# Designs tried in a protein design run: peptides against a protein of PDB entry 5JNO. Part 41

Target 1, 112 residues: chain A of PDB entry 5JNO
Amino acid sequence: MVAKFQPPPEYQLTAAELKQIVDQSLSGGDLACRLLVQLFPELFSDVDFSRGCSACGFAAKRKLESLHLQLIRNYVEVYYPSVKDTAVWQAECLPQLNDFFSRFWAQREMED

## One batch from the design tools (peptide; made by RFdiffusion4, then SolubleMPNN)

Design b1_p16_2_s2 (from b1_p16_2 with T3M E8A K11A)
Fold by OpenDDE base, seed 2:
Structure b1_p16_2_s2 (fold): chain B 112 residues (1-112), chain A 16 residues (1-16)
Amino acid sequence: as target 1 above (112 residues)
Amino acid sequence: SAMDELLAEAAELAEE
């Protein structure tokens, strides 16, 4: 048996919560961006935070990591099952996520 | 635009 991926409790959405986000979304790519904002607000903050052990002092980078992308993809698949295909995910969702995230930080850096 | 509104929302959520 293969265990299905389960999100950490802090990133677990109920069906009702997910439906609310979906109702605001225009496409799979739009849904992905909305999930990014709702699930990971910490990625849009200038506050440095340590990852893992406090002793390593490693600060998180301003990038979307595999875990973030996997979580988002799992939720998008509920309403857009075609993104189970990697080619579709890379064409319809990843570019939108990366563009959105880049635009955000480009604006923030210009304000500083 | 919708994307501009979402960007603004992201900025607000990050400040909370």
Scores: peptide ipSAE 0.524, ipTM 0.915, DockQ to the pose 0.951
Fold by OpenDDE base, seed 1:
Structure b1_p16_2_s2 (fold): chain B 112 residues (1-112), chain A 16 residues (1-16)
Amino acid sequence: as target 1 above (112 residues)
Amino acid sequence: SAMDELLAEAAELAEE
């Protein structure tokens, strides 16, 4: 049997924490965006990850990875079971996530 | 809007 997916400890939300986010949410897509901000603040950081490392020159990608999306979807499904349908997830949540994330960085680029 | 509020919140996180 396949083991149930468990979020990494740093991304584990209690029922109360999740409920608080849900109570602030207007829709599944809105909830997804709120979860993005709450769970992955590092994705919004403009910190140069290569700072102090002249040898590696590593640059973090500013993308939503499959792990991020899956983790968000798992929490959204708790209150919006319809997103278990991939078509619903791709129509109601994924575009809003991508749009929100893109708008954030677009604004940051314009301000700099 | 709700999105504007979230964008502002995310911006605050970036400044921490």
Scores: peptide ipSAE 0.522, ipTM 0.914, DockQ to the pose 0.845
Fold by OpenDDE base, seed 4:
Structure b1_p16_2_s2 (fold): chain B 112 residues (1-112), chain A 16 residues (1-16)
Amino acid sequence: as target 1 above (112 residues)
Amino acid sequence: SAMDELLAEAAELAEE
């Protein structure tokens, strides 16, 4: 049997912290976006790693990775158990996360 | 909108 997923310590929320975010949320999708901001503020930084290593050509991609999405989903499931269904997650939360993240960077690119 | 406010919050948090 697969063990219950445990978030890394740096991304662990207490019940009180999670409840506070939930209380501010309007829906599962909204909660997901709020969790994104709270858990992963580093994803919204404009740090260009390619500047540090021009030789290797490494460019930090501004994308949501599997770990980020899984962590968010796990917390959303606490209050919205329906997202345990992948179809529900993909219909209700994942599009909102991607749209939110895309909008953020679209706005930042216009300001720079 | 709520999302616009959250976008602003994200921008502020990123600058801190």
Scores: peptide ipSAE 0.523, ipTM 0.915, DockQ to the pose 0.933
Fold by OpenDDE base, seed 3:
Structure b1_p16_2_s2 (fold): chain B 112 residues (1-112), chain A 16 residues (1-16)
Amino acid sequence: as target 1 above (112 residues)
Amino acid sequence: SAMDELLAEAAELAEE
């Protein structure tokens, strides 16, 4: 049996916090996007961490990593248990997350 | 739209 993923303390949401986000959400995919914004505001920063550290191969922050996705999925599952099915997650949530994140940076690039 | 509002929120949160 695979142990249930435990989020790092800095990304731990209380039931009340999660409920607040859920109450604002229209769907599982929408909830996923809202969780992305609430949990990982640093991913939306204009700070270029690769700047001056090109040699270290620092991963661009403009990327959704597996850890981010797993955390979001875990919270989405609380109210949308169907996303426990990988096929549902990949069809309903993951595309919306990627689209939202891409749209954000596309828009920000127009502002810069 | 709801998406536009969320995008704006994301920008604001990143600036905090």
Scores: peptide ipSAE 0.523, ipTM 0.915, DockQ to the pose 0.941

Design b1_p16_2_s3 (from b1_p16_2, 5 letters changed)
Fold by OpenDDE base, seed 1:
Structure b1_p16_2_s3 (fold): chain B 112 residues (1-112), chain A 16 residues (1-16)
Amino acid sequence: as target 1 above (112 residues)
Amino acid sequence: SHMDELIQEAAELAEE
């Protein structure tokens, strides 16, 4: 039995929202990075901001988890079906995602 | 906006 993957409601993009992001994207990898920012802004929050939440005590994690990547891939494949191939995903999207995410925080750490 | 800035940064860093 196969169940269709459905993102949690908070990560569900409308067709219009997704199209807007796609229209702004230059490639599948670029789209992936833009989706990362749109879907998971919490991954880019300052550490100090995380400390400031006395209400929930939640510390934002600076890690790209499997679920993050899967959600992004699901959206990317809508307009770039080739990423359904794992080899393509690993060659075209994952490196860009990792580079962007790592460089983002590396820059922030150096500037602090 | 903050999101716009992050998106712009994402675009720049993803160009490689």
Scores: peptide ipSAE 0.031, ipTM 0.699, DockQ to the pose 0.134
Fold by OpenDDE base, seed 5:
Structure b1_p16_2_s3 (fold): chain B 112 residues (1-112), chain A 16 residues (1-16)
Amino acid sequence: as target 1 above (112 residues)
Amino acid sequence: SHMDELIQEAAELAEE
């Protein structure tokens, strides 16, 4: 049996907080993207660009890791139980998360 | 807030 996944304290949302995000969401994929922003604002920080090498322009890249995705999925499942099915998660939420995250940083790179 | 702006951007991108 797989142990129940518990989010770290800094990523524990109350029912009210989660409901507020859900109320603003139009779909499971949309909810996932909103959760990404709410749970992990550090992944959207300009720090990587600010810390980049001024001489060569090298900047650290942010990455969505399995832990980030699992946390998001856990919350999405509360209101969209169908994402418990991995096929549904991979079809409905995961592509939107990856696209949103990649597009965000692609845009930031062009703006800097 | 900054987070609100990011959420709005997320909404726009998720609609595509």
Scores: peptide ipSAE 0.030, ipTM 0.694, DockQ to the pose 0.134
Fold by OpenDDE base, seed 4:
Structure b1_p16_2_s3 (fold): chain B 112 residues (1-112), chain A 16 residues (1-16)
Amino acid sequence: as target 1 above (112 residues)
Amino acid sequence: SHMDELIQEAAELAEE
């Protein structure tokens, strides 16, 4: 059997929390973007940890990784089961996520 | 708040 995807505890939403986000969402893509902000605020942080630690070489990543997307998709599926279809996910949610994330950092880079 | 601003931006971009 295929193992069920389980989010880490820090990314576990209660039913009430998820419903609140859903109630504020206008579409599956909108829900995905709101989940991105709620679940991964660190991806929108200006903090550069690598600047503070030359010894370990740690660099803050500002990219959407597969695990981020999978986690978001799992929550979106609760209210939009159609995104279980990869084609639907790629058409309805991924473009909006990528556009939102890219535009955010593009704007921030212009301000810096 | 910063979170509110991000959520608002997400909503605006999703409507485009």
Scores: peptide ipSAE 0.030, ipTM 0.698, DockQ to the pose 0.130
Fold by OpenDDE base, seed 2:
Structure b1_p16_2_s3 (fold): chain B 112 residues (1-112), chain A 16 residues (1-16)
Amino acid sequence: as target 1 above (112 residues)
Amino acid sequence: SHMDELIQEAAELAEE
């Protein structure tokens, strides 16, 4: 028996919170990107504010890890069950997530 | 807010 994936408390959205994001979304890919921003704001900052250590100069890694993607997919599946199909997930959501994330940092790099 | 700006960017990029 495989236990259902349960997100950590800091990444647990209520039904109301998820619905709000869904209501603002136009597609599964759009929802995925919005979830990325909402769940993992630390991925869009040079500074990891959670650690608060300015002494070490720690910078957040700019990588979408498997856990990030899995969490996003789990929530997307609630309203877009088709993404349970890996082919659909890879065609509809993953490219949009990667493009959004990459373009964000590309733009930031140009501004720095 | 900064978050709103990111969400807006996400929406724009996701539609491309």
Scores: peptide ipSAE 0.031, ipTM 0.703, DockQ to the pose 0.133

Design b1_p16_2_s4 (from b1_p16_2, 5 letters changed)
Fold by OpenDDE base, seed 4:
Structure b1_p16_2_s4 (fold): chain B 112 residues (1-112), chain A 16 residues (1-16)
Amino acid sequence: as target 1 above (112 residues)
Amino acid sequence: SRMDELIEEAAALAEE
C-alpha cells in the first residue's frame, strides 16, 4: 500500500486555507492556478538569485517542476476528484497552469 | 478574461 503523499511543511495548507482558495475558484483549472500563486509565490518574483550568489551562479529558474505540479494536483483533487485521472488532469488543469504561468512571464518580460 | 484576472492578481502579489 502506497502511503498518502504529504507535502513539505512549507506547502501544507489547512482545510480552512484551502477552502478559502476554493471559494474563490470557478473550476479545477482556476483552482490550480490560484494554488500555484499561493503555494509558490517565489515563482512569480523578479528576484535574481544568480546576482545574489556570484560565486555559485545559481539562479532560480522560472519553470513549473514536477513537484510543483504534484502538490497542486494533490490539493485540487480534494475538491475535484476527477483529476486523479491523469487524462483529466492533463486536459483540464495542466493547460491552464502552463498558459497562466507562461502568460504571466510573457507580460512581465514586456514590462521590463 | 478570467486568465487575465489571475495574471493581474499574481502580478499584484509579486509587487508586495
Scores: peptide ipSAE 0.568, ipTM 0.923, DockQ to the pose 0.696
Fold by OpenDDE base, seed 5:
Structure b1_p16_2_s4 (fold): chain B 112 residues (1-112), chain A 16 residues (1-16)
Amino acid sequence: as target 1 above (112 residues)
Amino acid sequence: SRMDELIEEAAALAEE
């Protein structure tokens, strides 16, 4: 038996907060992308990814990690229970998340 | 597109 997942306090959304995001979403994948922005704004900040050593040329990797995806999935499941099925999650949400995140930084890199 | 709107929204939030 697997225990119920509890998000860390910094990523805990109230029902009202989640509903607000859901109300702006058109699909599970859309919701996932909105949750990504709301839960992890640091992943979209130039400052956060440029905080490394400029003198040594350190470049921070911009990747969605398992913890990010798991947290998002848990919230998406509230309104889209079908994503409990891994196949559905991988078909409906993951591609959109990856596409969104990749396009975001691709465009930002061209503008910066 | 919807994706472009999401990107724009994310960019706006990131700049706040």
Scores: peptide ipSAE 0.571, ipTM 0.924, DockQ to the pose 0.720
Fold by OpenDDE base, seed 3:
Structure b1_p16_2_s4 (fold): chain B 112 residues (1-112), chain A 16 residues (1-16)
Amino acid sequence: as target 1 above (112 residues)
Amino acid sequence: SRMDELIEEAAALAEE
């Protein structure tokens, strides 16, 4: 059996914190997007880490990684248990996350 | 739209 995913301490939300985000959310997909912003603000910063580290080639900053998605999904499941179904997660949440994240950076690039 | 609102919110947070 697969062990329960435990987020790193810096990404551990309290019940109250999660509830606040949920109260602002209109759907599971909306909640997922809000969680993305709240949990991983570094993904939305203009800081170019690759400039600071040419050797590491940090190009993954503007990419949603599996760990990000898994963490978000675990929180979404608390209030939207239907996303435990992978098909539901992929139909309702993942497209919203990807669309949100892509549009964010697309607009920011237009402003630069 | 809702998506636009989320983007604006994220942008605002990124500036903090």
Scores: peptide ipSAE 0.571, ipTM 0.924, DockQ to the pose 0.728
Fold by OpenDDE base, seed 1:
Structure b1_p16_2_s4 (fold): chain B 112 residues (1-112), chain A 16 residues (1-16)
Amino acid sequence: as target 1 above (112 residues)
Amino acid sequence: SRMDELIEEAAALAEE
């Protein structure tokens, strides 16, 4: 038996916080994108973390990792339980997330 | 579009 997944404390939203985001959302896919921005603002920042750390030289990658997607999906499921179905998640939310994230950086790169 | 609005919101948050 595996315990239910619990997000790290820094990504734990209260019911009120989640409700606020949901109220701004028009769909499950839209909610997913808003959650991406709210939970992981570092993925949209121009700040290079390696720039501030000469010792480690670690550069954060601008990628949607499994943990990001899992956390988002868990919250989306609260109000859109249909995304518990992987097929629905892949059809309704993942394309939106990928398109959103891709377009964001595509535009930023063109502006630079 | 809605997607463009989200991108703008994200950009604004990134600048804060």
Scores: peptide ipSAE 0.569, ipTM 0.924, DockQ to the pose 0.760

Design b1_p16_3_s1 (from b1_p16_3, 9 letters changed)
Fold by OpenDDE base, seed 2:
Structure b1_p16_3_s1 (fold): chain B 112 residues (1-112), chain A 16 residues (1-16)
Amino acid sequence: as target 1 above (112 residues)
Amino acid sequence: SEAFDRLIQELREQED
């Protein structure tokens, strides 16, 4: 039995919340990027989580993990069923997500 | 995913 993926409670959007994001989206790839920002704002923060804990040395990775991508894809599929096709997901959404995320941090690095 | 299925259903109900 393959367990069905269920989003953690903190990442479970309501229909109204998702619709609001969709209404602002121009495409499936754009929707994916907007979902990335809305669901995982921590990925766009330069907050040092080790601050106040000099002993832990923990540094958050600025990386899109499989969990992030899976959650985003599941929501995108609601309005863009074509992304159920892995080839479509890899052609239309993944490159945009990676490009968006990389560009964001590239710009931040120039400012720092 | 049942959670997403519910979300889809809710969206459909809002459109009706």
Scores: peptide ipSAE 0.088, ipTM 0.681, DockQ to the pose 0.025
Fold by OpenDDE base, seed 3:
Structure b1_p16_3_s1 (fold): chain B 112 residues (1-112), chain A 16 residues (1-16)
Amino acid sequence: as target 1 above (112 residues)
Amino acid sequence: SEAFDRLIQELREQED
């Protein structure tokens, strides 16, 4: 028997919380971007996680990981069931997520 | 694009 996927406790949204985000969203792609911000604010932080080791030269890479995308997709599916289709997810949500995330950091880079 | 700009602005306002 395979257990149904459940988000980690720190990423569990109540129905009311999710609805609030949905009410502010214009589309599935827009909802995905808003979920990205709400669920993973740490991805938008300027905190240098490599600060503890100057000698190793480690640079933290800002990227969206599979877990981030899977969690977002699971919540988007609640109100936009069509994203269960991978082709729809890749056409409607993934490009918007990537563009939004990239634009954010591109703008921040210009401000530095 | 317009929606992205609004979201980024909202995010920055929350960060301040």
Scores: peptide ipSAE 0.192, ipTM 0.791, DockQ to the pose 0.701
Fold by OpenDDE base, seed 5:
Structure b1_p16_3_s1 (fold): chain B 112 residues (1-112), chain A 16 residues (1-16)
Amino acid sequence: as target 1 above (112 residues)
Amino acid sequence: SEAFDRLIQELREQED
């Protein structure tokens, strides 16, 4: 038997913390976006990883990785069990996560 | 969506 996925300690939310986020959420997709912000604030940072390094030319890519998505999905499933169905997850949550993340950075780009 | 805009606004306010 495969062990149930457990989030790393730094991403372990208490029931009260999760409920607070849920109470502010309008849907499963909205909950997913709020979890994205709460769990991974580093993805929304203005800090340029290449700042101070003119020689390396490194540009950090902003992507939602599998770990981010899996962690978010696990918490969304607590209040929206239907997202256990991959088709529901892909229809209701993934597009909203991607849209939200893209909108955030698009707006930040306009402010520069 | 309006929900996204509100969330983005909240996020920006937290950064200030």
Scores: peptide ipSAE 0.224, ipTM 0.809, DockQ to the pose 0.685
Fold by OpenDDE base, seed 1:
Structure b1_p16_3_s1 (fold): chain B 112 residues (1-112), chain A 16 residues (1-16)
Amino acid sequence: as target 1 above (112 residues)
Amino acid sequence: SEAFDRLIQELREQED
């Protein structure tokens, strides 16, 4: 049988922590965006990974990976079970996550 | 959305 998805320890939220985020959220999509900020602050940082390594020059891509989305979805499902339906997830949460993330970096590029 | 704008603003303030 397939084991239930378990978040890595560094991305585990207590019930109280999750509830606090939910209480600040206006919708499932808003909750998803707030979880994105709380779980993955590194995605919003200007830190260049190559600064620490002059030899490799590696820089992380600014994109939402499947792991990010899966972790967020798992927490959203706790309070919005309807997102278990992929169609609902794709209609209510994914567009808002992508728009939020894109707008953040677009605004940073325009220096506003 | 306005909610997104508020979140973005909060992120900017935290990075200062």
Scores: peptide ipSAE 0.217, ipTM 0.803, DockQ to the pose 0.689

Design b1_p16_3_s2 (from b1_p16_3, 9 letters changed)
Fold by OpenDDE base, seed 2:
Structure b1_p16_3_s2 (fold): chain B 112 residues (1-112), chain A 16 residues (1-16)
Amino acid sequence: as target 1 above (112 residues)
Amino acid sequence: SAAFDRLIAELRESED
């Protein structure tokens, strides 16, 4: 038996919360980007987290990990079932996520 | 895209 994927408690969205994000979204790709922002705001913060632990020297990596993408995909599938198809996910959502994330940091770097 | 620019702007506003 393959258990249904359950998001970690800190990343669980209620139906109402998800609906609110969906209502603001124009497409599956747009929804994915909005979910990225809502679920993982830490990915858009400056590296000041390293100041919290000088001993570990932890630098937050500016990359989207598999867990991030899987969580986003699971929520997108609720309203856009077509993304269950990997080809659709890779064509409609992944490029949007990567472009959005890359553009954010590219612009940020130019401002620093 | 215009949508991306809007989202980026919103993110920056939230960080101010």
Scores: peptide ipSAE 0.217, ipTM 0.797, DockQ to the pose 0.707
Fold by OpenDDE base, seed 4:
Structure b1_p16_3_s2 (fold): chain B 112 residues (1-112), chain A 16 residues (1-16)
Amino acid sequence: as target 1 above (112 residues)
Amino acid sequence: SAAFDRLIAELRESED
């Protein structure tokens, strides 16, 4: 049997914390974006670790990885069970996440 | 969207 996905402790939200985010959300897509900000603030930082470490080979990438998306989806499903359907997730949440994330960095690049 | 702009603004405020 496949084990149920468990979020790492670093990304664990309490019921109260999640409820607060949900109360501020207008839709499943909006909730997904708010979760992105709350769970992964490091994706929005100007810190470039690749410049800080020339020897480690680490390249800071500004992209949403599968783990990020899965964690967000896991929490969105709590209040929007319909996103368990992959088609719904891809239509309602993924475009919102990608647009929001891209928009953020596009604006930051214009300010730099 | 307006919602995205609001979220971005909130995020920027938290970084200042």
Scores: peptide ipSAE 0.190, ipTM 0.783, DockQ to the pose 0.694
Fold by OpenDDE base, seed 3:
Structure b1_p16_3_s2 (fold): chain B 112 residues (1-112), chain A 16 residues (1-16)
Amino acid sequence: as target 1 above (112 residues)
Amino acid sequence: SAAFDRLIAELRESED
């Protein structure tokens, strides 16, 4: 059978760390966004070079990958088990994650 | 949303 997903060690949260984030969250979608910020701060930093390129100066694409989303979902499920249902995840969390991430970069572009 | 704006503001302040 398929092995259960295990978060990489660098993205492991303790119960206490997760609880702190939950305490600041107003909803499952809000929790997801806060987890995005806490787990993957590198996604919100300026990129000078594309992945693997040190000479072209091309910025890597800013996107949420499957691994990011799966990790966030796993933690959200702890307090919002309904997101185990894909339909709920897609209705309640994914749109908020995408909107938040897109708005962040859209606003950053306007400031330059 | 207002919640998103608050989170974005918090992120920006932490990066300065």
Scores: peptide ipSAE 0.200, ipTM 0.787, DockQ to the pose 0.707
Fold by OpenDDE base, seed 1:
Structure b1_p16_3_s2 (fold): chain B 112 residues (1-112), chain A 16 residues (1-16)
Amino acid sequence: as target 1 above (112 residues)
Amino acid sequence: SAAFDRLIAELRESED
């Protein structure tokens, strides 16, 4: 049997916290984007993380990594079980996440 | 997307 994914302690949402986010969501894709904002605010920050970490770079902080996506998917599955199907996840959630994240930074770049 | 625009606006407000 494949072990169930366990999120790191700092990303462990309570049922009440998750419900609050779900109540604000209109779809699985929308929920995914809201989880992205709530779980990983650092991805939307202008803070220079490379100063404190030689392994961190400007490009690195502006990327959605596998860990981010896996964490989001696990929470989305709670209310949208259909995303357990990889095809559904790739059709309904991944495009929304990428579009939202790219749009955010594209707008920020134009304001500079 | 109107939903995306709303989320982006909220993020910008929190950064100001």
Scores: peptide ipSAE 0.174, ipTM 0.769, DockQ to the pose 0.725

Design b1_p16_3_s3 (from b1_p16_3, 9 letters changed)
Fold by OpenDDE base, seed 1:
Structure b1_p16_3_s3 (fold): chain B 112 residues (1-112), chain A 16 residues (1-16)
Amino acid sequence: as target 1 above (112 residues)
Amino acid sequence: SPFFDQLIQELRESED
């Protein structure tokens, strides 16, 4: 039997926490971006995730993975059921997520 | 997902 998907404990929001984020959101796309920041602060961290590997010097790339996007979509669907439609998700939420994330790191790169 | 189904249910109950 294939196990049903369960969010990792660190990415589980309570009803109260989700409602608080929704109350601050202006749209589904805005909610998605706020969820991105709230759920995954590690993606915005200045910490060198590869600093512990002195031998290879490999730096972990900061990117939005399928798990990140799936979790955000699942939470957005709670208040915006229309994003169940993939076309709506790709038009209203996904571009805003990518733009927000890329702009964040583009600005950081220019400031360094 | 059982987690999200439960979450939706809790939110609906809190709004009633």
Scores: peptide ipSAE 0.580, ipTM 0.913, DockQ to the pose 0.024
Fold by OpenDDE base, seed 2:
Structure b1_p16_3_s3 (fold): chain B 112 residues (1-112), chain A 16 residues (1-16)
Amino acid sequence: as target 1 above (112 residues)
Amino acid sequence: SPFFDQLIQELRESED
């Protein structure tokens, strides 16, 4: 049996929550960036995960992982089914996600 | 994904 993908509870949005984000979004790429911020606030914090968790001792890496991107893509597909096409996803959403994330941390480094 | 399929269904029903 092939295991079916199930988003972790902390990354599950209700229909109402997703609709609210979509209503604020101007495009699929814009929606992707808004989802990034809403779903994964831990990627934008300076809080060392190891400071609060002595058990794992791992600091949260400031990187977009495949799981993050997959979850965002799944939500974007709900309203923008064209991103099911990998070429569209890579042209319209991924560059905006990467640019937004990179600019955020580049700016934070300058402020330190 | 069952989760996203259900989500899509709920959104379609809410728009009707």
Scores: peptide ipSAE 0.581, ipTM 0.914, DockQ to the pose 0.025
Fold by OpenDDE base, seed 5:
Structure b1_p16_3_s3 (fold): chain B 112 residues (1-112), chain A 16 residues (1-16)
Amino acid sequence: as target 1 above (112 residues)
Amino acid sequence: SPFFDQLIQELRESED
């Protein structure tokens, strides 16, 4: 049997929490960026996180992965069903997410 | 997704 996808507990928002974020958002792209910050604060941390086996010493790279993007898209679709269209998602949300994330780290590099 | 289906339902009910 194929198990249905369930967001990990740390990435689950209640209706009230999502509504609060939406009320602060001006567009689907803006909502996507706010969800990025709210759901994945670990992507904005200065602390190097090791994933997997503690003995391997692997440090996770700071990049947006497919799981991050899929979760954000799922939440955005709740209020902006147009992003179900991949063309809309790629035009309205992905560029804003990538720009926001890259600008964040570019700014951090300048502060060092 | 069952999770998001439930979420949508709850949001619609709260707006009524």
Scores: peptide ipSAE 0.580, ipTM 0.914, DockQ to the pose 0.025
Fold by OpenDDE base, seed 3:
Structure b1_p16_3_s3 (fold): chain B 112 residues (1-112), chain A 16 residues (1-16)
Amino acid sequence: as target 1 above (112 residues)
Amino acid sequence: SPFFDQLIQELRESED
């Protein structure tokens, strides 16, 4: 049997923390983007402070991976159960996440 | 997952 998914400690939000983010969110897609920023600040930093390999020194890629998306989706589902439907997730959340992330780095690259 | 199930429960209880 596949082990049950559990978020790593660094990506665990309390009920109070999640509620605060939700209260600031206007939609499921907006919530997803806010969760992206709150959960994974390392993806928005010039220096990679995420759990990297100390031995090889390889920095994590600045891209949204399956783990990131899975975590965000799980948190979004708490208040927006409709995203359990993959079609809804792909229509309402994924495009906004990708656009937000892409625009962020596109703007940063142009500022140099 | 158990983590998120517990989270949901806590949030629902706090709203009551």
Scores: peptide ipSAE 0.579, ipTM 0.913, DockQ to the pose 0.025

